Peptides against a protein of PDB entry 4X86. Designs and how they scored, part 72

Target 1, 56 residues: chain A of PDB entry 4X86
Amino acid sequence: EGPQLLLSEAVSRAAKAAGARPLTSPESLSRDLEAPEVQESYRQQLRSDIQKRLQE

## One batch from the design tools (peptide; made by RFdiffusion4, then SolubleMPNN)

Design b2_p28_2_s3 (from b2_p28_2, 20 letters changed)
Fold by OpenDDE base, seed 1:
Structure b2_p28_2_s3 (fold): chain B 56 residues (1-56), chain A 28 residues (1-28)
Amino acid sequence: as target 1 above (56 residues)
Amino acid sequence: SRLQEQLQQLIESVRSYAEAQLKRYEWR
């Protein structure tokens, strides 16, 4: 249902846009964010948040 | 921790970005 954004890719884009500098390397951060459970949790949260906003 | 704070900030930024992008599509 709709396009899915990889969390790791989205975070990388957001980090560049915001000029964020993590304590660890960007590559290490991206690797951690690629964990399937993290990606799925984020997807579910995003879907839920969007649905809640549509009801407001 | 500082890292957790940074991660949360990035996640919030990504959430905002993703929501903006997904508004371009119709949802059923």
Scores: peptide ipSAE 0.042, ipTM 0.438, DockQ to the pose 0.068
Fold by OpenDDE base, seed 3:
Structure b2_p28_2_s3 (fold): chain B 56 residues (1-56), chain A 28 residues (1-28)
Amino acid sequence: as target 1 above (56 residues)
Amino acid sequence: SRLQEQLQQLIESVRSYAEAQLKRYEWR
């Protein structure tokens, strides 16, 4: 749960929409996406976007 | 509706971020 789940879901949906699959395993991709700096960046962007939409 | 438009904008923002991350990897 948390940013890992949200980010992995977002990437999965994007990949499906693009009809593309990484050459590496899905597990390897997930591991890279779980890097703390990536997770935090996504969390901040998501939170900011949600707040902006609610304030409009 | 206004709410629906706001939610769609959020979805597009998330999708854009995900697509940018996907470009860091090789594809078949």
Scores: peptide ipSAE 0.072, ipTM 0.494, DockQ to the pose 0.622
Fold by OpenDDE base, seed 2:
Structure b2_p28_2_s3 (fold): chain B 56 residues (1-56), chain A 28 residues (1-28)
Amino acid sequence: as target 1 above (56 residues)
Amino acid sequence: SRLQEQLQQLIESVRSYAEAQLKRYEWR
């Protein structure tokens, strides 16, 4: 349970906030990140990482 | 490669951003 984050949107926001830019176009990167399997994999990784942090 | 390094940096930034945002919500 928790907020659902769109990976492509999160990458765009995080990149802007961090002042980072990909070597490829943002559109190309976003396209790859919109793949549902990629989105789900990251969601799982993020959740696991957060849970790990909460247990520290 | 430099591209790989940049992607990793973006992933870390996304993780940090997401963690900060999730503090605003109940997480279970």
Scores: peptide ipSAE 0.043, ipTM 0.433, DockQ to the pose 0.069
Fold by OpenDDE base, seed 4:
Structure b2_p28_2_s3 (fold): chain B 56 residues (1-56), chain A 28 residues (1-28)
Amino acid sequence: as target 1 above (56 residues)
Amino acid sequence: SRLQEQLQQLIESVRSYAEAQLKRYEWR
């Protein structure tokens, strides 16, 4: 149901591309980003963005 | 193509969202 790109994956990719490291650890950051409420917010935003593009 | 442009815009939106989330944390 809806887009399934994980926020944790998206942020990990962004961090890698930017050459940035979290103060704690990449694993700690990933755990925080895998929180259900955070992932759900990302899913909703991604879905909204897709729909917005389709409407253009 | 128009479809390709829309896809690229979506990718940029996702990237922007991810970058915004990264700002919530401290970096080395």
Scores: peptide ipSAE 0.076, ipTM 0.500, DockQ to the pose 0.633

Design b2_p28_2_s4 (from b2_p28_2, 17 letters changed)
Fold by OpenDDE base, seed 5:
Structure b2_p28_2_s4 (fold): chain B 56 residues (1-56), chain A 28 residues (1-28)
Amino acid sequence: as target 1 above (56 residues)
Amino acid sequence: SRAAAQLAALIAAVEAYAREQLKRYSWR
């Protein structure tokens, strides 16, 4: 539930923040991270973290 | 503020998770 944050976008931002680039193309990385099972795992993790932060 | 701290913590957690995923890949 809530707005969907794409893992691929999050990783892209993290890479920029770290000043790092994958050896593979950003597009290839995005495709890998956009796999439904990967995205769902991220969504669940994010949801869990949001709940923790809101309850603190 | 507490709200700002919560948001900052969330952002940090997201970025940390993303960075952990990036460890599965090679860097240049």
Scores: peptide ipSAE 0.093, ipTM 0.520, DockQ to the pose 0.645; fails the geometry check
Fold by OpenDDE base, seed 4:
Structure b2_p28_2_s4 (fold): chain B 56 residues (1-56), chain A 28 residues (1-28)
Amino acid sequence: as target 1 above (56 residues)
Amino acid sequence: SRAAAQLAALIAAVEAYAREQLKRYSWR
């Protein structure tokens, strides 16, 4: 299954690393990213990436 | 070590994914 990571937190970290802010509020962005289908897609992507890294 | 390198690569990939998602939004 892989580790449990929140998409909202990952995006927040990426935005901070890039020195960028959304035109909307961070809260609005977080709400969008907390949608269950979005989080599930992220989980699947993360799982896939973990599996690929383990094979390297 | 190989394990450390794999972990670093994983973290980088997660951030890359997040950055890609951010492209869907406007910036200020």
Scores: peptide ipSAE 0.089, ipTM 0.511, DockQ to the pose 0.655
Fold by OpenDDE base, seed 2:
Structure b2_p28_2_s4 (fold): chain B 56 residues (1-56), chain A 28 residues (1-28)
Amino acid sequence: as target 1 above (56 residues)
Amino acid sequence: SRAAAQLAALIAAVEAYAREQLKRYSWR
């Protein structure tokens, strides 16, 4: 088991917090980021990053 | 701000990555 946060939600929250905009549109970006393979890649990366910090 | 610009660039990179992955996923 690992962190449970949707990539689309993470990017949306970060963009709003910083006042940043996607090159396309928030709706198009969210749709693209909801692809299963993209979401799984993000989950693996996030899990890996956390593990690296724990090993430091 | 610089921070906002940096995040915008990261978002653009994520968009590019996502679009590329969608192409790969859809053609499987």
Scores: peptide ipSAE 0.067, ipTM 0.511, DockQ to the pose 0.053
Fold by OpenDDE base, seed 1:
Structure b2_p28_2_s4 (fold): chain B 56 residues (1-56), chain A 28 residues (1-28)
Amino acid sequence: as target 1 above (56 residues)
Amino acid sequence: SRAAAQLAALIAAVEAYAREQLKRYSWR
């Protein structure tokens, strides 16, 4: 439940906002972040964060 | 290493971004 964002999109937006640049290419980082197990872990964390927000 | 430091910085930035985005939604 809750809105779903791609981890790669979240990292890209955060990196731009913070002025951070990966040592490797942004494309390589995006590929690593698109791994299914990584995305699932992010989804679970995001869901948990949303649930906490709802209860506050 | 510099790579590890960059990863840590990105994780922190993602967390901050996520918190900011959640504040923009009305859940109740």
Scores: peptide ipSAE 0.026, ipTM 0.427, DockQ to the pose 0.037

Design b2_p28_3_s1 (from b2_p28_3, 15 letters changed)
Fold by OpenDDE base, seed 3:
Structure b2_p28_3_s1 (fold): chain B 56 residues (1-56), chain A 28 residues (1-28)
Amino acid sequence: as target 1 above (56 residues)
Amino acid sequence: SEAVQALIEQQRQQALALLKASGRFRYE
């Protein structure tokens, strides 16, 4: 699939691909990764990365 | 496109680094 806009989704897909399972509940992990400050930092990084790729 | 694939791979590597560093996962 395409680029992930959510950090929580990116991590979940990475975990699936690596055959990794959370030691805590998936819901708890999602809650941590969906914290506003964490998601905003990811969004800024993603935006920057997209802009760089558009210039290639 | 190659640019899109590169972005996807970059996201995956960043996510993998995060999950490994967290110590919150078990690998099967």
Scores: peptide ipSAE 0.321, ipTM 0.798, DockQ to the pose 0.858
Fold by OpenDDE base, seed 4:
Structure b2_p28_3_s1 (fold): chain B 56 residues (1-56), chain A 28 residues (1-28)
Amino acid sequence: as target 1 above (56 residues)
Amino acid sequence: SEAVQALIEQQRQQALALLKASGRFRYE
């Protein structure tokens, strides 16, 4: 699919692509990645990255 | 588009870096 708007989904897809398995429960990892401050930082990064790509 | 695919690849690489830095994953 297209770019991921959620960090948790981006990480999940990257892990699958790399053949990586979590050592902790997926729920535990998701809880950390879905923290509001973490998601907000990711959103800001994503916005910046999109703008950069639009210039190409 | 090319830009979209580039963005997707960038996201994958950044996420992979995070995975490695976290120490929470094993690679098969």
Scores: peptide ipSAE 0.577, ipTM 0.876, DockQ to the pose 0.824
Fold by OpenDDE base, seed 2:
Structure b2_p28_3_s1 (fold): chain B 56 residues (1-56), chain A 28 residues (1-28)
Amino acid sequence: as target 1 above (56 residues)
Amino acid sequence: SEAVQALIEQQRQQALALLKASGRFRYE
């Protein structure tokens, strides 16, 4: 459904596509990926990546 | 579009790298 705007969602979808299963409950990693500072850095990276693609 | 598909693939590769680095997943 297109590029993901949330890091946690991007990782979840990537894991599913790769057939990766969490060794423990996925909530622990989700908490880490949903931290505000982590999400903000992801958002900035995504914006930059989109801009780079627009130049291609 | 081609650019959108490239972006999606890039995101997937980056996410997979993060998953592997985390050591929290088993791959089937």
Scores: peptide ipSAE 0.560, ipTM 0.870, DockQ to the pose 0.826
Fold by OpenDDE base, seed 5:
Structure b2_p28_3_s1 (fold): chain B 56 residues (1-56), chain A 28 residues (1-28)
Amino acid sequence: as target 1 above (56 residues)
Amino acid sequence: SEAVQALIEQQRQQALALLKASGRFRYE
């Protein structure tokens, strides 16, 4: 649908597209991916990646 | 746009790499 601002959503969509199923509960995985430090790192990377694409 | 689509694809590949590295997924 579009670039994902949440890591958890990006991973979920990627897994679905690849036909991958989690070995642990989806809720547990989401909790790990939504950890503040993890999300912040993702946000910073995403921001950088967007800036790089804008230069193209 | 082309740039947006490229970003989406980049996100997907990056996410897949993370999934594979985690070892917490099976692939059908």
Scores: peptide ipSAE 0.574, ipTM 0.875, DockQ to the pose 0.842

Design b2_p28_3_s2 (from b2_p28_3, 14 letters changed)
Fold by OpenDDE base, seed 2:
Structure b2_p28_3_s2 (fold): chain B 56 residues (1-56), chain A 28 residues (1-28)
Amino acid sequence: as target 1 above (56 residues)
Amino acid sequence: SAAVQELIEQQEQQALQILKESGRFRYE
């Protein structure tokens, strides 16, 4: 398949790369990003993207 | 590999889009 990042890890990496800092506490943001339903939505999106790439 | 790097970059772009939509970040 390919590499998969947890949403919180992806956000952290992206924020660092973009020079972005949270307006609220990092802990509050992390708690929101760690919610199972949010993580699952992200996973499904990644899975879909990988599948599309494999079909190309 | 190039394919792995592209997938990582795609994940990062999706994460950036989430950040933009959330309005929870300040860009420095």
Scores: peptide ipSAE 0.169, ipTM 0.675, DockQ to the pose 0.710
Fold by OpenDDE base, seed 4:
Structure b2_p28_3_s2 (fold): chain B 56 residues (1-56), chain A 28 residues (1-28)
Amino acid sequence: as target 1 above (56 residues)
Amino acid sequence: SAAVQELIEQQEQQALQILKESGRFRYE
């Protein structure tokens, strides 16, 4: 098992673990989470975290 | 490995924070 690169997948995992349901449709949420600017921000954070862990 | 597990946990924590800040979720 490795890190998830997609924000939508991370949110899905977290929501399931927390017993959370979206107030809007899952499809609408997915579109928001898959937006390029949102995904890129998440990817950058994840990549940074990976780099930090590799340097520790 | 421990490092991989920590990354997974951090991702989940980040995702949970996103959920909270979005205001688009309810908790059962």
Scores: peptide ipSAE 0.168, ipTM 0.671, DockQ to the pose 0.839
Fold by OpenDDE base, seed 3:
Structure b2_p28_3_s2 (fold): chain B 56 residues (1-56), chain A 28 residues (1-28)
Amino acid sequence: as target 1 above (56 residues)
Amino acid sequence: SAAVQELIEQQEQQALQILKESGRFRYE
């Protein structure tokens, strides 16, 4: 088990940790990262990772 | 738990790879 983050939230957290700033507006970046196909792919990856952890 | 912490770290590594590949960020 583990936390499930939206991709936009994960990227935001990682960017802060890395000291990175977006070249475009934060709003534009958020829209791109919240696109349904992108978020669904990320969700599936997280779900798979969680399932693997639960089976260990 | 250790398992939860490992999953959090994995998520951050995935996000960092997305940042690097996107070309949308500048590092200060």
Scores: peptide ipSAE 0.165, ipTM 0.670, DockQ to the pose 0.791
Fold by OpenDDE base, seed 5:
Structure b2_p28_3_s2 (fold): chain B 56 residues (1-56), chain A 28 residues (1-28)
Amino acid sequence: as target 1 above (56 residues)
Amino acid sequence: SAAVQELIEQQEQQALQILKESGRFRYE
């Protein structure tokens, strides 16, 4: 399917690339980003995007 | 491959949007 990261991992990578630091602890942020509803929404969107790429 | 790299970059763009909307980050 292609590369798939957990939302928390994607955010961590993006933050590093952008030179951003969380206002709270990284662990607390990761916990929030791993909330089921947030992760599921992200996963569904990612899957949809991958499928769109395969159709191009 | 280029396709794989583009997917990685797209995923990071989505993450960046989440960062912006969250207001939980400080940019250094």
Scores: peptide ipSAE 0.168, ipTM 0.671, DockQ to the pose 0.774

Design b2_p28_3_s3 (from b2_p28_3, 14 letters changed)
Fold by OpenDDE base, seed 5:
Structure b2_p28_3_s3 (fold): chain B 56 residues (1-56), chain A 28 residues (1-28)
Amino acid sequence: as target 1 above (56 residues)
Amino acid sequence: SAAVQELIQQQEEQALQILKESGRFRYE
């Protein structure tokens, strides 16, 4: 189904690329990223993107 | 491949949007 980054991994990479630093501890950030609505949104978008690629 | 890298980039872009919406990051 193609490469799938964990949200935490994607966030880490994105933050580094954007030059962003968290204002909270890594543990607090991880907790926030594990919120169900955030995880579901990420999963849905990834699934949609994969489907779009398969249709190209 | 380009397709693989683009998919990775899309995941990172989604993550970036999550970061922006969270308001928990400082951009340097």
Scores: peptide ipSAE 0.395, ipTM 0.821, DockQ to the pose 0.735
Fold by OpenDDE base, seed 3:
Structure b2_p28_3_s3 (fold): chain B 56 residues (1-56), chain A 28 residues (1-28)
Amino acid sequence: as target 1 above (56 residues)
Amino acid sequence: SAAVQELIQQQEEQALQILKESGRFRYE
């Protein structure tokens, strides 16, 4: 168990850590990240990771 | 805790892969 980052928060942190700069506007990036398949994939992976941690 | 930090890192690693696959970022 632990903190659950929103995808936007995780992306922000990851981009900063990697020294990455967006090539598009913040609004365009947000739209890309809000795509249902992207959000669902992220949610499923997070759920799986939490379940694994709880089972330890 | 170590468990909390590991969970955070896992989320950031997944986010980083999403960023790389998106092609929306330039890496300096």
Scores: peptide ipSAE 0.393, ipTM 0.821, DockQ to the pose 0.730
Fold by OpenDDE base, seed 2:
Structure b2_p28_3_s3 (fold): chain B 56 residues (1-56), chain A 28 residues (1-28)
Amino acid sequence: as target 1 above (56 residues)
Amino acid sequence: SAAVQELIQQQEEQALQILKESGRFRYE
């Protein structure tokens, strides 16, 4: 199916690549990222991207 | 492969958008 990063992993990699640093504690960030609506949005986008690749 | 790298990059780009929307990060 392809590589699938956890949202937390993707955020960590993206932040590093963009030179971004959290303004809040890692614990607060983790809590925000664990919100169901955020997780679902990420999952849906990943699913869409994979499906597009399968159709190409 | 190129396809694998693009999928990883797309996930990172999605994560970056989430970060920007959250307002929880400072960009250096």
Scores: peptide ipSAE 0.377, ipTM 0.816, DockQ to the pose 0.750; fails the geometry check
Fold by OpenDDE base, seed 4:
Structure b2_p28_3_s3 (fold): chain B 56 residues (1-56), chain A 28 residues (1-28)
Amino acid sequence: as target 1 above (56 residues)
Amino acid sequence: SAAVQELIQQQEEQALQILKESGRFRYE
């Protein structure tokens, strides 16, 4: 159902675009991004955006 | 398509907000 970036992929792209560098190790960042509440929020927003923008 | 690009961009924008909220990034 439409293009779906993994959160890690989206973060990588966003960080690059914004000129941002992590203050912690990549592993620590990955653990933070894998937190259930973070993943769920991302998933919910993605589904909402797909419903709003993807014209079938 | 435009819709596809918007979806990708929206995901990146959401990711950016997550980055900002995390406080784990320095912006240059």
Scores: peptide ipSAE 0.405, ipTM 0.825, DockQ to the pose 0.735

Design b2_p28_3_s4 (from b2_p28_3, 15 letters changed)
Fold by OpenDDE base, seed 2:
Structure b2_p28_3_s4 (fold): chain B 56 residues (1-56), chain A 28 residues (1-28)
Amino acid sequence: as target 1 above (56 residues)
Amino acid sequence: SEAVQQLIQQQEEQALKILKESGRFEYL
């Protein structure tokens, strides 16, 4: 299916690209990103993107 | 490959959306 970044990995990369830094501790951010609804949304989007690519 | 890079970029874009919605980041 290709490379599948963990949400935390994707967030780290995206933050660097956007020139953004967290207002809270890394640990606090990690907890927020581990929220089930957030993880599920990310997973669904990734799955959708992969499926779209397979259809091309 | 181009396909691999595009997939990575899409994941990062989704992550950026999550970051913005969280309101827990400072953008410099």
Scores: peptide ipSAE 0.421, ipTM 0.831, DockQ to the pose 0.727
Fold by OpenDDE base, seed 3:
Structure b2_p28_3_s4 (fold): chain B 56 residues (1-56), chain A 28 residues (1-28)
Amino acid sequence: as target 1 above (56 residues)
Amino acid sequence: SEAVQQLIQQQEEQALKILKESGRFEYL
């Protein structure tokens, strides 16, 4: 129930809102965000949040 | 809707947590 942001999209939005800039190249940042443990944690949190909204 | 906005905010908050933990960002 609602939009699902890619982690890269969520990071971009969060960084902009916080006025933050990466210290590394976009390529290096992308590599870090694609780490399995990072992606899985983000996916699990998103799934949990969506499930909570669907049952409301 | 409010529900949509809350889902977006939750995803951005999770992303912000990841950003802070990475230590790869400069905050001005």
Scores: peptide ipSAE 0.435, ipTM 0.834, DockQ to the pose 0.753
Fold by OpenDDE base, seed 1:
Structure b2_p28_3_s4 (fold): chain B 56 residues (1-56), chain A 28 residues (1-28)
Amino acid sequence: as target 1 above (56 residues)
Amino acid sequence: SEAVQQLIQQQEEQALKILKESGRFEYL
């Protein structure tokens, strides 16, 4: 399909690029990112983006 | 490749959206 960053990895990269800093503990953030609905949304978006790229 | 970089960028954009929605980050 294509490059698949773990959500946690993508978040780390995005936060650094945006100059964003966490207000809570890393553990709290990890728990939020591990929520099934969040992970599924991320996966679906990636699949959608890949499909769009194939159509272009 | 350009396509690979675009997909990486798109994943980071989605991650940024999640960050903003979480409310657990401060942007300076």
Scores: peptide ipSAE 0.422, ipTM 0.830, DockQ to the pose 0.695
Fold by OpenDDE base, seed 4:
Structure b2_p28_3_s4 (fold): chain B 56 residues (1-56), chain A 28 residues (1-28)
Amino acid sequence: as target 1 above (56 residues)
Amino acid sequence: SEAVQQLIQQQEEQALKILKESGRFEYL
């Protein structure tokens, strides 16, 4: 597909842009981000966004 | 390109939503 950031990469960038800091350990955060439901939601949104871009 | 940047930004926006929902971040 088109340009794709790993969720971890997107989170890192988003957190930096928002001035956010994690309240938990990096390992704990990583586990949360790798949860199947979270990854699937992210993937679905990316796919949807790409499809919309192709139509516009 | 603009298209590439838009897609990247959209991914970051989605990531931000995930972060907010997680409650594992504080915002400064």
Scores: peptide ipSAE 0.428, ipTM 0.833, DockQ to the pose 0.669

Design b2_p28_5_s1 (from b2_p28_5, 13 letters changed)
Fold by OpenDDE base, seed 4:
Structure b2_p28_5_s1 (fold): chain B 56 residues (1-56), chain A 28 residues (1-28)
Amino acid sequence: as target 1 above (56 residues)
Amino acid sequence: SAAALAELIEEQRRQALALFEAWQARVA
């Protein structure tokens, strides 16, 4: 339950919008950003931010 | 340049990883 957006997807969309490519392979970048501990922290932070906004 | 933007992406990746790891260590 909570936000489904992946950190790797958010970074990829930002890079695409800027017209930039990573120095490493897309697979290497995604592997780092999709690490379970990193993704879980990102998910919890997004959930917290959304909850704070709804309470305003 | 395209090369400068590519380096920025890698730097932001390193910063994001460090930030989230530090945050998780404090909250978990």
Scores: peptide ipSAE 0.100, ipTM 0.581, DockQ to the pose 0.046
Fold by OpenDDE base, seed 3:
Structure b2_p28_5_s1 (fold): chain B 56 residues (1-56), chain A 28 residues (1-28)
Amino acid sequence: as target 1 above (56 residues)
Amino acid sequence: SAAALAELIEEQRRQALALFEAWQARVA
């Protein structure tokens, strides 16, 4: 159980919102961010961050 | 500038990846 938003998607949205573009390519950036261990860490961190904010 | 923001995105990516890898190692 927990958040399922992909880190790659989150970064893509952030870049678009800022009007910025990766120096390499969106695909290259996404490839790095889609690594299983990175995605799992992001998921758990996101869950933790949400819980912390709920306690504030 | 747009170029500066692009560089920040890449730097933040590198930092985030390093942080997540370190976190994984710590909690494993």
Scores: peptide ipSAE 0.098, ipTM 0.574, DockQ to the pose 0.049
Fold by OpenDDE base, seed 1:
Structure b2_p28_5_s1 (fold): chain B 56 residues (1-56), chain A 28 residues (1-28)
Amino acid sequence: as target 1 above (56 residues)
Amino acid sequence: SAAALAELIEEQRRQALALFEAWQARVA
């Protein structure tokens, strides 16, 4: 339920667009950002933001 | 609106970059 975009993918896309490189491995970054509690928090925030924009 | 969605996408990008920078600071 809600947005399907993963936080890890969002960060990866943003970093690539900005030309930023992870100081460690990209795998380490993905692993850290795929923590269930982190992803769920991001999903809830994104869902809330979308709902607010739809009501404008 | 389409404009509101575009702004949301840009905000999402900013938030993602902030998280990336915070991660870099933590593991550096």
Scores: peptide ipSAE 0.191, ipTM 0.691, DockQ to the pose 0.669
Fold by OpenDDE base, seed 5:
Structure b2_p28_5_s1 (fold): chain B 56 residues (1-56), chain A 28 residues (1-28)
Amino acid sequence: as target 1 above (56 residues)
Amino acid sequence: SAAALAELIEEQRRQALALFEAWQARVA
């Protein structure tokens, strides 16, 4: 339940849009950002932000 | 609205980018 977009994917898209490149490797970045607790925190934050905006 | 959705998407993008930059600063 909730947003299905992974944090790692979101960061990748954001970096690409900004023209930013990882100093190490995209794989290492993805590995760090794919930690379950990190992803869950992101999901909850995203859901909360969506709900907040919808109430405006 | 479409505008509200766009703003939401951009906010998430900004947050994601901040995380990316923080990560880079840590591993650099």
Scores: peptide ipSAE 0.183, ipTM 0.682, DockQ to the pose 0.664

